# Peptides against a protein of PDB entry 3HUF: the designs that were tried, part 101

Target 1, 320 residues: chain A of PDB entry 3HUF
Amino acid sequence: MWIIEAEGDILKGKSRILFPGTYIVGRNVSDDSSHIQVISKSISKRHARFTILTPSEKDYFTGGPCEFEVKDLDTKFGTKVNEKVVGQNGDSYKEKDLKIQLGKCPFTINAYWRSMCIQFDNPEMLSQWASNLNLLGIPTGLRDSDATTHFVMNRQAGSSITVGTMYAFLKKTVIIDDSYLQYLSTVKESVIEDASLMPDALECFKNIIKNNDQFPSSPEDCINSLEGFSCAMLNTSSESHHLLELLGLRISTFMSLGDIDKELISKTDFVVLNNAVYDSEKISFPEGIFCLTIEQLWKIIIERNSRELISKEIERLKYA

## One batch from the design tools (peptide; made by RFdiffusion4, then SolubleMPNN)

Design b2_p17_6_s1 (from b2_p17_6, 9 letters changed)
Fold by OpenDDE base, seed 4:
Formats: structure tokens, sequence, C-alpha cells
Structure b2_p17_6_s1 (fold): chain B 320 residues (1-320), chain A 17 residues (1-17)
């Protein structure tokens, strides 16, 4: 989201979140959802127009800011952004930091992009929330992105956490839920004068982890916890592969269970399967190899003695 | 109204011109 602050007291010492929309900026406007009052005698009554666009699909992957348009409202001394005069028709900016100078005001408005990019685990939740979040200037999507800062966990009572949730946790993405999204949707008017009223996602995350026994205390408890072990997996989702890498596993990929030869078995401690393959092929598992699902592996990894548990299962099947 | 030492007072007409 875009946040504005200013030197001196020209913004009355307040920080403000700018959501996608249009704002008239000037000395003689009243702060509301479409106006930003700036207090200086060097600033026109109506000085500039700020227009913040909704996030693009590209912004979700890059973590780039919503496009920030600045137009001078035909003022005597104009408007500058990053020491450059704004063109007559306005200019658009994609920089994460903007120093906006209104006329000859000695103090600048500092606009900075606070990265918030929300990944969803399922398309239904994305469909429900994407529009509202985009109107807050928050990029949203389903696919893994290096720019993702938050991950929405779908709360299905009694279900195991998804691979997406597991991976989000291990990569230290802040996991949030629908309650946080609901809160975000309600604060829009309250944060106009006080950007500090934005809910802390880390508090939400801490509460989720504390109240769900499917999570370890920290990602650090699981990262590289299986270093030195080797697994084989079916060529499944990229998230599954990345999850296993974060556990410190050496990973071999195969296309079918029939590709598991003696050489692969000799180099592999266990085989990771998806639920569908595990359930359908359980009767045809190769002898002498430990096969499990990612969810079963996760249940072992969250235990304090995960390495010992895995070793015990491997030994049990090697000597069987 | 906060007046800063470095603020050049501009008339309302001059500020809109």
Amino acid sequence: as target 1 above (320 residues)
Amino acid sequence: SIIYEEDKEISDEEALS
C-alpha cells in the first residue's frame, strides 16, 4: 500500500494510507477519502491530483507498487516528483519512494510503498476477496511468487493443512485467515487520518500458529531438519518440491512408480507421494522402500524428534 | 495555520494562477 508522510507539520504530523483512487491535494481541502489537506501558505488551495491505480497482475509477481499518477492543477510554481517537474498532462510513477514537492513548499510529501502481496491457497477464496483487496492496493493471486508477503489459509475445520500452507509457513510468509481479511476491509475509512490503525498481520499469524497443533513453533524448527536424507517424488507441484528442499532433502524426481528401480532405491531413504497416488497405488508399492504422503511427512516433521522418527521408519522397512 | 520560516506566503490568487 502507499503511505504518505511529510516533513514538518504540513500533513499535521500524520501518516496516511492512500488506497487506489483519486485525491485532490491542496491547502483548502478537507481530509476525506478523496482529499488530502496540506498545510502551507506556499501551496495552492487545490494544488495537485494524485491517482493511485489498482494493482496489476505483474505487481503480484514483482511486488511493485500500484501506479502513482501525479497531475499539477495548473499552479503557478507547479509540482515536482523526485526533483523533476511534473508534466502538463501529469506523470505516472512506479518507484517505491516518491518525494513530492508542491510549489515552493520547503517540505516534501514522502510517499513510500509498503509491500503487501497476498497469496491465496484456493481459487474460491481469491474470487471472494480479490476485488476488495485490490481496492486497498493489495496485489493478490494463487501462484507462488517471491513477492508474496502474506498467505491466506483456508480454515476447513478438521482438515489437514495444505501443501501450500506448509510451504508458506516454511518460507516465512505471514499466514493470515479470513478474520484478518475482514478486518482489512473495515479499516479503510479509519486509516485516512491514522495509518497506524492497520491491523498487524503478525499478531494474526501468531494466533493462528498458537491455536493450531499442525504448526511447529517456528519455521526454523523444520528448515533443514531432514538434512542428510534423500527422497524421491513424483513430478508434482513446484510447491511440493520447494517444500522438500526447505526441509534439507536431496530430491530425485520420477514420472511413475514403475521408474523406481534398484538404483533409485539404493540412493533414496523414502518416497513422497500425493494423496491420490498413495491411496490408489498402496497395494503396489515397491518392497523395501518407505512411501508416505506430504501430509504424513509433515506430521513427522512437526514432532521434536522428526529425524529419529524418520530414521526408525526407514530402518523398519530396510530390514523387513 | 502553521507558518514555517521558509514558507513563502503566496496569495490565494497567485497560488491558483
Scores: peptide ipSAE 0.028, ipTM 0.577, DockQ to the pose 0.106
Fold by OpenDDE base, seed 2:
Structure b2_p17_6_s1 (fold): chain B 320 residues (1-320), chain A 17 residues (1-17)
Amino acid sequence: as target 1 above (320 residues)
Amino acid sequence: SIIYEEDKEISDEEALS
């Protein structure tokens, strides 16, 4: 989201969020959803127009800002952005920091990009929320991105958390739910005059973790907790691979259970399967190796003695 | 009082209106 603040009292000492939309900026306008009052004798009654575009698909992957357009409204002394005069037809900016000077005003409006990028765990929730979030200037998507700051978990009552949620947690992404999205959608008008009224996602996250025993106390409790162990991974997602890497596991990837010979079994501590393969192939598992799902592994990892628990299961099956 | 904007001199009342 774009936030503006200004030096001196020209914005009345307040910060404001600029959602996607168009704003007339000047001395003789009233603050509302389409106007920004700036108090200075050196600023025209109607001085500039700011236009914030909706997020692009690229912005979801890069964490880049919504495009910021500035047009001077035929003022005597013009408008500058980052010390450059705005062109006659207006200019567009993708920088994360904009210093906007209106005419000869000695104080500048500072616009800065606050990074917020929301990943969804399922396409249904994305379809439901993407339009509303994009109108807040928040990029959204399904695929993993290095720019993601928040992750929406699909909360089905009584269901185990997904691999996506597990991975988001270990990546230290702020996990949120539909209640936070609903709240976020309602605050648009309240944050016009005070950007500090933006809801804190960390409070939602704290509540999710506190009320769900499927989460460890911190990501640090799980990261590299299985360092020194090796696994074979069969028919799992890319997210599953990344999750296992964050646990500190050495990973071998196989296409079929038939690819695991006696030599590989001797070098592998356990085999990780997806749920479908685990359920269908239980009768054909290689002898002398511990096979489990990601969800079963997660239940062990969240325990304080995870290394001891894994070691006991490995030993039990090697000597059975 | 009179204030000076970039384009012209205006009254305080005109600047706030």
Scores: peptide ipSAE 0.038, ipTM 0.598, DockQ to the pose 0.203
Fold by OpenDDE base, seed 5:
Structure b2_p17_6_s1 (fold): chain B 320 residues (1-320), chain A 17 residues (1-17)
Amino acid sequence: as target 1 above (320 residues)
Amino acid sequence: SIIYEEDKEISDEEALS
């Protein structure tokens, strides 16, 4: 989201979130959803127009800002952004930091981008929330992104957390739920005068972890917890691969269970399968190797003695 | 608390003078 602040008292000491939309900026406007009052004798009654675009798909992957357009409203002394005069037709900016000077005002409006990118675990929730979140200047998507700051888990009571949720947790992404998204939808008017009123997702995240026994106390409890072990996995999911890497595993990939030969078995401690393959192919598992799902592995790694538990399972099947 | 008076409709010229 874009946040504006100003030096001196020209914004009355307030910070403000600029959601996607159009704003008239000037001395003789009243603060509302479409106007930004700036108090200075050097600023025109109606000085500039700010237009914030909705997030692009690229912004979700890069964590880049919503496009910020500035137009001078034919003022005597013009408008500058980052010491450059705004062109007659307006200019668009994708920098994360903008210093906006209105006329000869000695104080600048400082606009900065607060990165927030929300990944969804399922397409249904994305379809439900994407439009509303985009109108808040928040890029959204389904695919893994290095720019992801928040992850929406699906609250199904009694279901195991998904691989996406597990991976998001280990990446130290802030996990949120639909209750947080609902809360975000209510703050739009209140944050006009005070950007600090934006709800903190960390409180929601802490509550989720505290109340769900499927999470360890911290990602650090699981990261590299299986260092020194080797696994083989079916090449089906990049998220699964990255999850196993974060556990410190050496990973070999195969395309089918038939590719698991004696050589691979000799170098591998266990095989990781998705649920569909595990359930369908359990009768045809290679002999002498421990096969498990990501969900079964997760149940082990959240335990304090995860290394001992894995070792016991490996030994049990080598001698069976 | 700095009470910002509602900006009276002054012209840009009057504000710069």
Scores: peptide ipSAE 0.029, ipTM 0.599, DockQ to the pose 0.073
Fold by OpenDDE base, seed 3:
Structure b2_p17_6_s1 (fold): chain B 320 residues (1-320), chain A 17 residues (1-17)
Amino acid sequence: as target 1 above (320 residues)
Amino acid sequence: SIIYEEDKEISDEEALS
């Protein structure tokens, strides 16, 4: 989201969130969803137009800002952004920090991008929320992205957490739920006067992990917890691979269970499978190797003695 | 000399009103 602040009380000492939309900026406008009052004798009654675009698909992957357009409204002394005069037709900016000077005002409006990018685990939830979140200037998507700051957990009562949720937790993404998204949708008007009224997702996250025994106390409890062990997995999921890497595992990939030969078995402590393959192929598992699902592995790694537990399971199957 | 734009100098109080 874009946040604006200014020195010299020209914004009345307040910070403001700018959502996607168009704003008239000037001395003689009233603060609302489409106007920004700036208090200075050096500023025109109607000085500039700010237009913030909705997030692009690229913004979801890069964590880049919504495009910020500035147009001078034919003022005597013009408008500058980062000390450059805004062109007659307006200019567009993708920098995360903008110093906006209106005319000869000695104080600048400072615009900065606060990164917020929400990944969804479920396409149906994305379809439900994407439009509303984009109107808040929040990029959304399904695919893994290094730019993701938040992850929407699907509330399925009584179900194990998904691989996506596990990975989101370990990569220190803030896990949120639909209740937080609902709350976000209500603050649009209240944050006009005070950007600090934006809800803190960390509170939602703390509540989720506290009330769910499927989460360890912190990602650090699990990161590299299986260092020194080796696993093999089907090359079916990038998230699964990244999850296993965060556990500190040495990973070998294979395309089918038939590719699990004696050489692979000799170098591998266990095989990680998805639920579908585990359930369908359990009768055909190679002898002398420990096979488990990611969910079964997760149940082990959240225990305090995870290394001992996994070692016992490996030993049990080597001698069976 | 702060050259103000052609809009008459209003007091800061008038600008807040």
Scores: peptide ipSAE 0.029, ipTM 0.600, DockQ to the pose 0.148

Design b2_p17_6_s2 (from b2_p17_6, 8 letters changed)
Fold by OpenDDE base, seed 3:
Structure b2_p17_6_s2 (fold): chain B 320 residues (1-320), chain A 17 residues (1-17)
Amino acid sequence: as target 1 above (320 residues)
Amino acid sequence: SIEYEEDKEISDEEALS
């Protein structure tokens, strides 16, 4: 989201979130969803137009800002952004920090990008929320992204958490739910005057973790918890691979259960499978190797004695 | 010009009114 602040009380000492949309900026406008009052004797009554675009698909992967367009409204002294005069037809900016000077005002409006990028675990929830979140200037998507700041957990009562949720937790993404998204939808009007009224996702996250026994106390409890162990995994998803890497595992990949030869078995402590393969192929597992699902592995790693538990299971099957 | 009147320097009190 774009946030604006200014020196010299020209914004009345307030910070404001600018959502996607168009704003008339000037001395003689009233603050609302389409106007920004700036108090200075050297600013025109109607000085500039700010236009913030909705997020692009690229912004979801890069964590880049919504495009910020500035147009001078034919003022005597013009408008500058980052010490450069705005062109006659307006200019567009993708920098995360903008210093906007209106005319000869000695104080600048400082616009900065606050990163917020929401990944969804399922396409149905993305379809439900994407439009509303994009109108808040929040990029959304399904795929893993290094720019992801928040992850929407699907609330399925009585189900295990998904691999996506596990990975989001371990990579220290703030896990949120539909309740937080609903809360975000209510703040649009209140944040016009005070950007600090944006709800803190960390409170939602704390509540999710506290009330769900499928999570450890912190990501640090699980990160590198299986250091020194080796696994083989079916090459099914990059997310599963990254999850196992965060556990500190040495990982070998295979394309089919038939590729699990004696050499691989000799170098591997256990095999990690997805649920579909585990359920379909459990009768055909190679002898002398421990096979488990990611969800079964997760149940082990959230325990305080995870290393002892996994060692015991490995030993049990080597001597069976 | 109307443009010059829009950019006319005023007191801070007048700008707040």
Scores: peptide ipSAE 0.023, ipTM 0.585, DockQ to the pose 0.084; fails the geometry check
Fold by OpenDDE base, seed 1:
Structure b2_p17_6_s2 (fold): chain B 320 residues (1-320), chain A 17 residues (1-17)
Amino acid sequence: as target 1 above (320 residues)
Amino acid sequence: SIEYEEDKEISDEEALS
């Protein structure tokens, strides 16, 4: 999201979130959803127009800012952005930091991009929320992204957390739920005068973790918890692979259970399978190897003695 | 309503004066 603040008292010492939309900026406008009052004698009554575009799909992957357009409203002294005069037809900016000078005002408006990028685990939830979140200047998507700051947990009552949720947790993404999204949808008016009134996603996250026994207390409890162990997995999911990497596992990939030969077994402590393969092929598991699902592995990982637990299971099957 | 005087856009020199 774009946040503006200013030097001196020209913004009354307040920070403001700028959502996608158009804003008239000037001395003689009233602060509302489409106007930004700037208090200076050097500012025209109606000085500039700011237009913030909705996020692009590219912005979801890059964490780049919503495009920021600035147009001078034919003022005497013009408008500058990053010490460059805004062109007659306006200019567009993709920089994360903008120093905006209105006329000869000795104080600048500082616009900065705060990255907020929400990944959804469920396509139905994405479809439901994407439009509203995009109107907040929040890029959204389903795919894993290095730019992801928040992850929407799918709440199916009584279901195990998904691999996506597990991975989001371990990569230290802030996990949120539908209640937080609902709150975000209502904040447009409250944050106009004070950007600090943006709902704290960390509080939502803390509540989710506290109320769900499927989460460890911290990602740090699980990161590298299986360092020194080796696993093999089907090359089916990037998130699954990344999850296992974050556990500190050495990973070998295979395409089918038939590829699990004596050589692979000799260098592998256990095999990780998806639920479908585990359930369908359990009768065909190689002898002398421990096979489990990611969900079964997760249940071990969240325990304080995860290393001892996994070691016992490995030993049990080696001597069976 | 802070009646902002209809002051014209003034130069920095005028604003600092």
Scores: peptide ipSAE 0.026, ipTM 0.566, DockQ to the pose 0.091; fails the geometry check
Fold by OpenDDE base, seed 5:
Structure b2_p17_6_s2 (fold): chain B 320 residues (1-320), chain A 17 residues (1-17)
Amino acid sequence: as target 1 above (320 residues)
Amino acid sequence: SIEYEEDKEISDEEALS
């Protein structure tokens, strides 16, 4: 989201979130969803127009800002952005930091991009929320991204957390739920005068973790917890692979259970399968190797004695 | 509410002079 602030009294000492939309900026406007009052004698009644575009798909992957357009409204002294005069037709900016000077005002409006990118683990929730979140200037998507700051988990009571949720947790992404998204949708008016009124997602995250026994106390409890073990996995998802890497596992990939030969078994402590393959191929598991799902592995790694538990299971099947 | 009069845009320096 874009946030504006200014030194001195020109913004009355307040910070403001700018959502996608159009704003008239000037001395003789009233602060509302489409106007920004700026108090200086050097500023025209209607001085500039700010237009913030909705997020692009690229912004989700890069964590880049919504495009920020500035147009001078034919003022006497013009408008500058980053010491450059705004062109007659307006200019567009993709920089994360903008210093906006209105006329000869000695104080600048500082606009900065607060990165927030929300990943969803299911397409249904994305379809439900994407439009509303984009109208808040928040990029959204399904795929893993290095720019992802927040992850929406599905609150199905009694269901195991998804691989996406597990991976998001280990990546130290802030996990949120639909209740947080609902709350975000209500704050649009309240944050006009004070950007600090934006709800803290970390509080929501803490509550989710505290109230759900499927999470360890911290990602650090699980990261590299299985260092020194080796696994083989079916080449199904990149997220599953990355999850296992974060556990400190050495990973071999295979395309089918038939590719698991005696050599691979000799070098592998256990095989990780997705639920579909585990359920369908349980009868055809290779002899002498421990096979488990990611969800079963997760249940082990959240335990304090995870290494001991895995070692016992490996031993049990090597000698069975 | 400081009702700034409808005057043309002047510099802050001009307003202090």
Scores: peptide ipSAE 0.021, ipTM 0.575, DockQ to the pose 0.094
Fold by OpenDDE base, seed 4:
Structure b2_p17_6_s2 (fold): chain B 320 residues (1-320), chain A 17 residues (1-17)
Amino acid sequence: as target 1 above (320 residues)
Amino acid sequence: SIEYEEDKEISDEEALS
């Protein structure tokens, strides 16, 4: 989201979130959802127009800011952004930091992009929330992104957490839920004058982890916890592969259970399968190898003695 | 609302003079 602040009390010492939309900026406007009052004699009654666009799909992957358009409203001394005069038709900016000078005001409005990109695990949840979140200037998507800051966990009572949720946790993404999104959607008017009223996602995350026994206490408890072990997996999801890598596993990929030969077995401690393959092929598992699902593996790795548990299962099958 | 005395855009230098 875009946040503005300024020196010299020209914004009355307040930080403000700018959501996608159009703002008239000037001395003689009242702060509301479409106006920004700036307090200086050097600023015109109506000085500039700020237009913040909704996030693009590209912004979700790059963590780039919503496009910020600035137009001078034919003022005597003009408007500058990053020491450059704004053109007559306005200019658009994609920099994460903007120093906006209105006229000859000695104090600048500092606009900065606070990165918030929300990944959804479920397309239905994305469909429900994407529009509202985009109107807050928050990029949203389903795919893994290096720019992802938050991950929406779908609360299904009694279900195990998804691979996406597991991976999001291990990569230290802030896991949030629908309650956070609902609260986030309601703050739009309250944060006009006080950006600090934005809900703390870390508090939400802490509460989710504390109240769900499917999570370890920290990602650090699981990262590289299986270092030195080797697994084989079906070439399925990239998230599953990345999850296993974060556990410190050496990973071999195969296309079918029939590709698991003696050589692969000799180098592999266990086989990781998806639920569908595990359930359908359970009767045809290769002899002498431990097969489990990612969800079963997760239940082991969240235990304090995960290495001992895995070792015990491997040994049990080697001597069977 | 801080009513500014001057209706015209002036520089802060001009406002201090």
Scores: peptide ipSAE 0.022, ipTM 0.550, DockQ to the pose 0.058

